# Peptides against a protein of PDB entry 4Z5W: the designs that were tried, part 152

Target 1, 305 residues: chain A of PDB entry 4Z5W
Amino acid sequence: IPDVFLELNKLWYFSAQSNLFNGEMPRSLSNSRSISLLSLRNNTLSGQIYLNCSAMTNLTSLDLASNSFSGSIPSNLPNCLRLKTINFAKIKFIAQIPESFKNFQSLTSLSFSNSSIQNISSALEILQHCQNLKTLVLTLNFQKEELPSVPSLQFKNLKVLIIASCQLRGTVPQWLSNSPSLQLLDLSWNQLSGTIPPWLGSLNSLFYLDLSNNTFIGEIPHSLTSLQSLVSKENAVEEPSPDFPFFKKKNTNAGGLQYNQPSSFPPMIDLSYNSLNGSIWPEFGDLRQLHVLNLKNNNLSGNIP

## One batch from the design tools (peptide; made by RFdiffusion4, then SolubleMPNN)

Design b2_p22_6_s3 (from b2_p22_6, 10 letters changed)
Fold by OpenDDE base, seed 2:
Structure b2_p22_6_s3 (fold): chain B 305 residues (1-305), chain A 22 residues (1-22)
Amino acid sequence: as target 1 above (305 residues)
Amino acid sequence: DPPPGFLTSGYSPDDVIEVVPP
């Protein structure tokens, strides 16, 4: 990419995704005063990510996903006072989240999917301080770590949490009960154990729950049959979706279904591929908005209602 | 049968099989 962005003083949106750009990000782009939306996704850009936040005062969205960037996560990003959305998926950092992210009050949506992020305990401890954080995607990181269950963790405004395919150990964390606005939870493809907690059914906005491909035991909580979002068409105020899409992948090497908005997800409860026992509650029939109920490959018994 | 899929974000268009409409 040529270093000519200093002359583009009216440039508010730059999208050069899905090209063959290589080398480092142009310095003039990293110093752009006018740019609000920057997307360089799906290129071969390399080197250290550097943004001059003191210059980039209008930056609201940053998509650098699927590039060959390396090194540490830029610790100065919280100084970009209007930066709301960050997509760093498929950037191989091999790093921890910077402590400076405790001060990232503008942050609303963050993706580190498949970015070789380490230390989930530190990551969540830091990110809980981001009071405006609504969407957090951490899939394909933290390999074989333990999902922290510290009750003091609090994500008050969290709506979308995806921490799938991490081989995480532990249980469904109690601190999620402190996120009453949670709409989508995916903890699938881990090694989570214990029982599915009944308090999940108290998350009245939860319309998509994926706990599939874990090691959960015990009965399905009856409280899941009373998830308010699945009983009634509440006018979920369409909150602004993150500037990055979601993908449902069959495996790490397969293509995926693209979802541009959380509202595009079918209302779903997926508890498949666990060791759950007991009966299927007939009251699942009360979930009139439910599109997908997947309970296959468990130890369930009794009658199918 | 293989286990169901999982969610991620920010993948390239080459990883897309289908775009799910709203």
Scores: peptide ipSAE 0.403, ipTM 0.864, DockQ to the pose 0.344
Fold by OpenDDE base, seed 5:
Structure b2_p22_6_s3 (fold): chain B 305 residues (1-305), chain A 22 residues (1-22)
Amino acid sequence: as target 1 above (305 residues)
Amino acid sequence: DPPPGFLTSGYSPDDVIEVVPP
């Protein structure tokens, strides 16, 4: 990418996704006062990520996903006072979340999916201070760590939480009950154990629940038959989606489904591939908005209602 | 049958079979 962005002093949107750009991000781009939306996703850019936040006063969205950047996560990003969305998926940092992210009040959507992020406890302790954080994607990180269940963790405005395929140990964390606006939860493909907690059914906005491929035991909580978002449509608040899409990976070697908005997900409860027992509650019939109920590969018994 | 897939971000367009409409 040429170093010409000083000349482009009115450039508001720069998208150069899915090209073959290599080398470092141009210094003039890192100092652009005009750019609001920057996407360099799916290139071969390298070096350390650096943004002059004092200059980049209009930056609202940053997508650098699927590049060959290295080094630490830029600790100065919270100084980009209008920066809302960050997509750093598939950048191999091999790092922890910077402590400075406690001050990242503009942050609404963050993805570190498959970015070799370490120390989930530190990450969550830091990110809980981001008061405007609505979307958090941490899939394919924290390998074999324990999902912290510290009740003091609070993500008050969290709408979308995805921490899949981390081989995480532990239980469904109690601190999730402090996120009453949660709409989508994916904790699939971990090593989570214990019972599915009844308080999940109190999350009135939860329409997509994936706990598949874990080691959960016990009965399906009856409270899941009372998920208000799946009973009636009346409370579906359309919120702004993140500027990055989600992908459902069907197979390790096959393509996935792309979802541009959380609202594109079918209303779903997936508890498949666990060790759940007991019956299927007849009251699942009350979930008139439910599209997918996946309970396969469990130890369930009795009659199908 | 294998377990269902999980959600992530940052896939290449070449990794996409279908874009799910709203």
Scores: peptide ipSAE 0.397, ipTM 0.875, DockQ to the pose 0.342
Fold by OpenDDE base, seed 1:
Structure b2_p22_6_s3 (fold): chain B 305 residues (1-305), chain A 22 residues (1-22)
Amino acid sequence: as target 1 above (305 residues)
Amino acid sequence: DPPPGFLTSGYSPDDVIEVVPP
């Protein structure tokens, strides 16, 4: 990418995604005062990520995903006072989330999916301070770590939480009960154990629940049959989606389905591939908005309602 | 049958087999 952005003093939106750009990000681009949305996703850009946040006062969205950047996660990003969305997926940082992210008040959507992020306890402890954080994607990180269950963790405005395919140990964390606005939860493809907690059914906005491919035991909580978002349409809060899409992948090497917004997901409860026992509650029939109920490959018994 | 898929973000268009409409 040529270093010409100093001359482009009116450039508001720059998207050069899915090209063959290599080398480092142009210095003039990292100092652009005009750019609001920057997407360089899916290139072969390299070097250290550096943004001059004091200059980039209009930056609201940053997508650098699927590049060959190296080095540390830029600790100065919280100084970009208007920066709302960050997509750093598929950048191999091999790092922890910077402590400075505690001050990232503008942050609404963050993805580190498949970015070799380490220390989930530190990550969640830091990110809970982001008061405006609504979307958090941490899939394919924290390999074989334990999902913290510290009740003091609070994500008050969290709507989308995806921490899939981390081989995480532990139980469904009770601190999620403090996220009453949660709409989408994916903790699939982990090593989570214990029972599915009844308080999960109290998340009135939860329309997409994926706990598949874990080691959960016990009965399906009856409270899941009373998820209000799946009983009635009235609670579908349309919120602005993050500026990055989601993908449903069968595995790391397969193609996936692209979802441009959380509202594109079918209302779903997926508890498949666990060790759940007991009956299927007839009251699942009350979930009139439910599109997908996947309970396969468990130890369930009794009658199908 | 293999386990169902999981959600992620930041994939390239080459990784996309279908875009799910709203």
Scores: peptide ipSAE 0.407, ipTM 0.879, DockQ to the pose 0.352
Fold by OpenDDE base, seed 3:
Structure b2_p22_6_s3 (fold): chain B 305 residues (1-305), chain A 22 residues (1-22)
Amino acid sequence: as target 1 above (305 residues)
Amino acid sequence: DPPPGFLTSGYSPDDVIEVVPP
């Protein structure tokens, strides 16, 4: 990418995704005062990520996903005072979340999917201080770590939490009950154990729950039949979606599905591929908005209602 | 059957079959 952005003093949006750009990010781009939306996703850009946040005062969205960047996560990003959305998926950092992210008050949406992030405990302890954080995607990180259950963790404004395919140990953490606005939870493809907690049914905005492919035991909590968002749509709070889409990765070589906003997800409860026992509650019939109920590959018994 | 897929933000256009509408 040529270093010509200094002259582009009115450039608001730059998208050069899905090209063959290589080398480092142009210095003039890293110093752009005008740019608000920057997407360089799916290129072969390399080197260290550097943004001059003192210059980039209008930067609101950053998508650098699927590039060959190396080095540390830029610790100065919290100084980009208008930066709301960050997609760093598939950048192999081999790092922890910087402590400076405690001060990242502008941050609303963050993805580090498949970015070789380490230390989930530190990551969550840091990110809980991001008061405006609504979307957090941490899939394919923290391999074989333990999902922290520290009750003091609080993500008050969290709407979307995705921590899938990490081989995480532990239980469904009680601190998630402090996220009353949670709409989407994906903890699938882990090694989570214990029972599914009844308090999940108290999350009135939760319409998408994926706990599939874990080691959960016990009965399905009856409280899941009372998920208000799945009983009626009247209480669905529409909120701004992140600038980056979500992707449902299939286990087959078949292509995945792209979801541009949380509202595009089918209302779903997926508890498949666990060790759950007991009956299927007839009251699942009360969930009139539920599109997908997946309970396969469990130890369930009795009658199908 | 294999377990269902999981969600991520890490994708390439070539990995996408369909964009799900609202």
Scores: peptide ipSAE 0.412, ipTM 0.884, DockQ to the pose 0.310

Design b2_p22_6_s4 (from b2_p22_6, 11 letters changed)
Fold by OpenDDE base, seed 3:
Structure b2_p22_6_s4 (fold): chain B 305 residues (1-305), chain A 22 residues (1-22)
Amino acid sequence: as target 1 above (305 residues)
Amino acid sequence: SEPPGFLTSGYEPNDVIEVVPP
């Protein structure tokens, strides 16, 4: 990308997604005072990510996903006082989340999906301080780590939590009960164990639950039959979606599904591929908004209601 | 049968078969 952005002092939006750009990010772009939305996703950009946050006072959205950037996560990003959305998916950092992210009060949506992030305990301990954090995607990181169950963890405003395919050990963490606004939870493709906790049914905004492909045991909590978001339509809070899409990876070499907003997800409970036992509760019939109930490959018994 | 897929934000356009409408 040519270093010509110094003259583009009115540039508000720059999108150069899915091109063949290589080399480093232009210094003039990293110092742009006018830019609000920057997307360079799916290129071959390299080097360290550097943004002059003191200059980039209008930066609200940053998408650098699927590039060949290296080095540490930029610790100065919290100084970008208007920066709300960050997509760093598929950037191989091989790093921990910077401690400076405790101060990232502007942050609303963060993705490190498949970014070789390490130390989930540190990551969650840091990110819980982001009071405005609504969307957190940490899929394909933290391989074989233990999901922290520390009750002191608090994500008060969290709406979307995706930590899939990490081979995480542990149980469904009780600290999630402190996220009453949670709408979407994906903890699928881990090695989570224990029982599914009854308090999960108290998350009144939860319309998408994926716990599939874990090692959960015991009965399905009856409280899941009373998920308020799946009983009634009233809780469709149209919130501003993150500026990055979500993808559902299919296990087949066939492409995935793209979801541009959380509202595009079908209301779903997926508990498939576990070791759950007991009966299917007939009260699942009360979940009139539920589109997908997947209970396949469990040890369930009794009558199908 | 393989387990259902999982959610991410890091796929490329070539990884997308379908864009799910709102």
Scores: peptide ipSAE 0.408, ipTM 0.875, DockQ to the pose 0.326
Fold by OpenDDE base, seed 4:
Structure b2_p22_6_s4 (fold): chain B 305 residues (1-305), chain A 22 residues (1-22)
Amino acid sequence: as target 1 above (305 residues)
Amino acid sequence: SEPPGFLTSGYEPNDVIEVVPP
């Protein structure tokens, strides 16, 4: 990418995604006063990520995903006072979340999916201080760590939480009950154990629940048959979606589905591939908005209602 | 049967078959 962005003093949007760009990010781009949205996703860019936050006063969205950047996560990003959305998916940091992210008040959407992030306990302890954080994607990190259950963790404004395919141990954490605005939860493809907690059914905005491919035991909580978002068409205030898409990845060889916004997800309960027992509650029939109920590959018994 | 898929924000061009409409 040429170093010509100083001359482009009116450039608001720069998207050069899905090209063959290599080398470092141009210095003039890292100092752009005009750019609001920067997307360089799916290139071969390399070097250290550096942004001059004192210059980049209009930066609201940053997508650097699927690049060959190296080094540390930029600790100065919280100084980008308008920066709301960050997509750092598939950047191999091999790092922890910087402590400075406690001060990241502008942050609304963050993805580190498949970014070799370590120490989930520290990550969640830091990110809980982001008062405006609504979307958090941490899939394919924290290999073989334990999902912290510390009751002091509070994500009050969290709407989307995805921590899938991390081989995480532990239980469904009680601190999620402190997120009453939660709409989407994916904890699939982990080694989570224990029972599915009944308080999940109290999350009135929860329309997408994926707990599939874990080691959960016991009965399906009856409270899941009363999830308000699945009973009635609540006018969920469509909050602005993150500027990065989501992908449902089935298999390494099977193409995935791209979802440009959380509202594109079908209303779903997936509890498949666990060790759940007992009956299927007839009251699942009350979930008139439910599109997908997946209970396969469990130890369920009795009649199918 | 294989386990269902999981969600990510990590783009792989070869992994996208379909864009789900709103």
Scores: peptide ipSAE 0.424, ipTM 0.872, DockQ to the pose 0.317
Fold by OpenDDE base, seed 5:
Structure b2_p22_6_s4 (fold): chain B 305 residues (1-305), chain A 22 residues (1-22)
Amino acid sequence: as target 1 above (305 residues)
Amino acid sequence: SEPPGFLTSGYEPNDVIEVVPP
């Protein structure tokens, strides 16, 4: 990418995604006062990520996903006072989240999906201070770590949480009960154990629940039959719209489904591929908005209602 | 049968079979 962005002093949106750009990010781009939306996703850019946040006062969205960047996560990003969305998916940092992210009050959507992020406890302890954080994607990180269950963790405004395919140990963390606005939860493809907690049914905005491919035991909580968002549409909370899409990967080698908005997800409860027992509650019939109920590959018994 | 897929933001366009409409 040429170092000509000083001349482009009115450039508000720059998207160069899905090209073959290589080398480092141009210094003039890292100092742009005009750019609000920057997407360099799916290129071969390299070097260390550096942004001059004192200059980049209009930056609201940053997508650098699927590049060959290396080094540390830029600790100065919280100084970009208008920066809301960050997509760092598939950047192999091999790092922890910087402590400076405690001050990242503008942050609304963050993805580190498949970015070799380490120390989930530190990551969550830091990110809980981001009071405006609505979307958090941490899929394919923290390999074989334990999902912290510390009740003091608080994500008050969290609407979308995806921590899938991390081989995480532990239980469904009680601190999620402190996220009453949670709409989408994916903890699938982990090594989570214990019972599914009844307090999940108190998450009145939860319309998409994926706990599939874990080691959960016990009965399906009856409280899941009372999920308000799946009973009626009357209190549709404004959905988060991150500037990056989501992908549902069917298989390791199969193409994914792209979801540009959380509203594109079918209302779903997926508890498949666990060790759940007991009956299917007849009151699942009260979930009039439910599109997908997946209970396959469990130890369930009794009558299908 | 394989387990259902998981969600991520880290897929490349070449990995996309279908864009799900709203």
Scores: peptide ipSAE 0.418, ipTM 0.869, DockQ to the pose 0.334; fails the geometry check
Fold by OpenDDE base, seed 1:
Structure b2_p22_6_s4 (fold): chain B 305 residues (1-305), chain A 22 residues (1-22)
Amino acid sequence: as target 1 above (305 residues)
Amino acid sequence: SEPPGFLTSGYEPNDVIEVVPP
């Protein structure tokens, strides 16, 4: 990418996604006063990520995902006072979340999916201070760590939480009960154990729940049959989507589905591939908005209602 | 049968079979 962005003093949006760009991010781009949305996703860009936040006063969205960047996570990003969305997926940092992110009040959406992030306890302890954080994607990190269950953790404005495929141990964390606005939860492809907690059914905005491919035991909590978002359409809060898409992998060797907005997800409960027992509650029939109920590969018994 | 897929934000466009409409 040419180093000409000083001349482009009116450039508001720059997208160079899905090209063959290599080398470092241009220094003039890292100092652009005009750019609001920057996406360089899916290139072969390299070097250290550096942004001059004192210069980049209009920066609201940053997508550097699927590049060959190296080094540390930029600890100065909280100084970008308008920066709302960050996609750092598939950047191999091999790092912890910077402590400076405690002060990241502008942050609304963050992805570190498959970015070799370490120490989930520290990450969640830091990110809980981001008062405007609505979307958090941490999939394919924290390999074989324990999901912290510290009740003091609070994500008050959290709408989307995805921490899938981390081989995480532990139980469904009680601190999630402090997120009453949660709409989407994916904790699939972990080693989570214990019972599915009844308080999940109190999350009135929860329309997408994936707990599949874990080691959960016990009965399906009856409270899931009373999820208000799945009973009635009236609770569909249209919120601004993150400036990055979500992807669902269909098969290990096949392509996936792309979802540009959380609203594009089908209302779903997936509890498949666990060790759940007991009956399927007839009251699942009350979930008139539910599109997908996946209970396969469990130890369930009795009648199918 | 394989377990169902999981969600991420890190897929490459070449790995996308279908874009799900709103």
Scores: peptide ipSAE 0.414, ipTM 0.875, DockQ to the pose 0.321

Design b2_p22_7_s1 (from b2_p22_7, 9 letters changed)
Fold by OpenDDE base, seed 3:
Structure b2_p22_7_s1 (fold): chain B 305 residues (1-305), chain A 22 residues (1-22)
Amino acid sequence: as target 1 above (305 residues)
Amino acid sequence: NPHIQELLKKGESYESGFLTTE
């Protein structure tokens, strides 16, 4: 990308997605005072990510996903006082979340999907201080680590939590019960064990639950039949969606489905590929908003209701 | 019930996968 942005004092939005841009990010762009939304997703950009947050006072959204950036996660990003959304998916950092992210009060949506992030305990301990954090995507990181179960962890405003395909050990963490606004939970493709906790059914806004491809045992919690968001159309608070899309990665090499908003996901309970036993609760019939109930490849018994 | 049977039928045909932002 040419370094010509110094004179572009009216540049509000720059999108150069899905191009063949290589080399470093232009310094004139990383010093832009006017830019609000910056997307360079799906390029071959390299070098270290540097943003002059003292200059970039209007930056609200940053999408650098699917680039060849290297080095550390920029520890100064919390100084970008208006920065709400960050997509750093598929950037190979090989790093921990910076301690400075404790101060990232503007942050509402963060993705590090497939970014070689390490130390999930430190990551969650840091990110719990982000009081406005609503969307957190940590898929394809933390390989074979243990999912922290520390009850002191608090994500009060969390709506979307995705920590899939990490080979994580442990149980469904009780600290998630402190997230009453949780709408979407994906913990699929891990090595999580124990029982599915009954308190998941108390998450009245939870419309998408994926616990598939784990090692869960015991019965399906009856409380899942009373998920309020799946019984009735509650007024989904139209909160601004993350400025980055979601993709459902399937096992087949077929292109993942793109979802521009979390609300575009079909209401779903996926408990497939576990070791769950007992019966299918007849009261799943009361979940009139539910689109998909996937219970396949379990040890369930009895009659289908 | 027919609703559960429909939900489960959709589940059987459902290809599980995980969510990313890639």
Scores: peptide ipSAE 0.644, ipTM 0.961, DockQ to the pose 0.870
Fold by OpenDDE base, seed 4:
Structure b2_p22_7_s1 (fold): chain B 305 residues (1-305), chain A 22 residues (1-22)
Amino acid sequence: as target 1 above (305 residues)
Amino acid sequence: NPHIQELLKKGESYESGFLTTE
């Protein structure tokens, strides 16, 4: 990308996604006082990510996903006092979340999907201090780590949590019960075990639940038949979606179906590919807003209601 | 229940996949 942004005193939005841009990020761009939204996703940009947060006082959204950036996660990003949305998907950092992110109070949406992030315990311990964090995507990281169940973890304002395809061990963590505003949970394609906890049915805003491709045992919690968001439409708080799209992937090599907003996901319960037993609850019929109930490839018995 | 049967039939045809931002 040419280093021509110094004269662009009125540049609020710059999108150059899905181009063939190579080399480093232009220094005039990393020092832009005017830019609010920066998207450079799906390019071949390289080098270290550096943003002059003291200059970039208007930066609200940053999408650098699917680039060839290297080095550490920029520890100074919390100094970008208006920065809300970060997409660093597919950037191979091979790093832990910086401790400085404890101070990232402007942060509302974060993705590190497939970014070679390590130490899920440290990542969650740090990110719980981000009181405004609503969307967290950590898919394809933390390979074979244990999902921490530390009850002190608190994501009070969390609405979207995606930690899929990590081969994570452990159980559905009790600290998620501290997130009463949770709308979307994807913990699919892990090695999570134990029972599905009944308190998941107390998450009244939860319209999308994916626990597929795990090692869950026991009965389906009857409390899932009382998920208020799936009974009635009245409580769908439309909040501002993150400035980055989501993709549903069947595997790491397939192109994903694009969803521009979390609200574009069909209301769904996917418990497929587990070791769940017992009967299908007739009260799933009360979930009038539910579009998909996937229970295939389990040990369920009895009659279909 | 016809509604449950429809939900389950949709589930059978549903190909599970994980969410990403890439």
Scores: peptide ipSAE 0.651, ipTM 0.961, DockQ to the pose 0.860
Fold by OpenDDE base, seed 5:
Structure b2_p22_7_s1 (fold): chain B 305 residues (1-305), chain A 22 residues (1-22)
Amino acid sequence: as target 1 above (305 residues)
Amino acid sequence: NPHIQELLKKGESYESGFLTTE
């Protein structure tokens, strides 16, 4: 990308996604006072990510996903006082989340999907301080780590949590019960074990639950038949979606189905590919907003209601 | 229940997959 952005003093939005841009991010762009939305997704940009947050006072959204950036996660990003959304998916950092992110009060949506992030315990301990955090995507990180169950973890405003395909060990963490506004939970493609906790059915806004491809045992919690968002058409508060799309992937190498917002996901319960037993609850028939109930490849018995 | 039967039929044909932003 040419270093010509000094003359673009009125540049509010710059999208150069899915091009062939290489080299470093231009210094004139990293010092832009006018830019609010910056997307450089799906290029071949390299070097270290640097943003002059003291200059970039209007920056609200940053998408650098699917680039060849190297080095550390920029620890100064919390100094970008208006920065709400960050997509750093598919950037191989090989790093932990910076401690400075405890101060990232403007942050509403964060993705590190497939970014070689390490230490899930530290990551969650840091990110819980982001009081405005609504969307957190950590898919394809933390390989074979243990999902922390520390009850003190609090994501009060969390709406979308995706920590899939990490080979994570442990159980469904009790600290998720502190997230009553949770709408979408994907913990699929892990090595999570134990029983599915009954308190998941108390998450009244939860319309999308994916626990597929784990090692869960026991019965399906009856409380899942009482998920209020799936019983009634509550006004799905169209909350501002993150400025980055989601993709549903069948595997790490397949192109995903694109979803521009979490509200575009069909209301779903996927418990497939576990070791769940017992019967299918007849009260799943009360979930009039549910579109998909996937229970395949379990040890369920009895009659189908 | 015909509703449960429909939900399960959709589930059988449903291809499970995980969410990403890439």
Scores: peptide ipSAE 0.650, ipTM 0.960, DockQ to the pose 0.869
Fold by OpenDDE base, seed 1:
Structure b2_p22_7_s1 (fold): chain B 305 residues (1-305), chain A 22 residues (1-22)
Amino acid sequence: as target 1 above (305 residues)
Amino acid sequence: NPHIQELLKKGESYESGFLTTE
């Protein structure tokens, strides 16, 4: 990309996504005082990510996903006082989340999907301090680590949590019970074990639950039949979605179905490909807003209600 | 329950997949 952005003193939005841009990010762009929305997603940009947060005082959204950037995660990003949305998906950092992210109070939506992030315990310990964090995507990281179940972890404002396809061990973490505003949970394609906890049915805003492709055992918690968001229409909170799209992937190499907003996901419960036993609760019939109940490839018994 | 049967039928045809932003 040519380094000509100094002349664009009124540049508020710059999208150059899905092009063939190569080389480093232009320094004039990294120093832009006017830019609010920056998307360079799906290019061949390289080098270290550097943003002059002292200059970029209007930056609110950053999408650098699917680029060939290298080096460390920029530790100075919390100094971008208006920066809300970050998509760093498919950037091979091979790094931990910087400790400076404890101070990232402007952060509302973060994705590191497939970014070779390491140390999930440190990542969650750091990110819990982001009080405005609503969307967290950590899919395809933390390979074979243990999902921490530290009860002191608190994501009070979390609405979307996606930590899928990490081969994570452990159980459904008790600290998620401290996230009463959770709307979407995807912990699919891991090695999570134990029982599905009954408190999960107390998450009254939860309309999308994916626990598929794990090693869960025991019965389906009856409390899942009481998910308020799936009983009544009243709580379709039109929330500001993150400025980045989501993709549902069947595997790591397939193109995903694109979803522009989390609210566009069909209300669903996917517990498929586990070792769950017992019966299907008749009270799933009360979930009138539920579109999909996927219980296939389990050890369930009895009659279908 | 016809509603449960419909939900489960949709589940059977549903291909499980994980969410990403890439």
Scores: peptide ipSAE 0.661, ipTM 0.962, DockQ to the pose 0.866

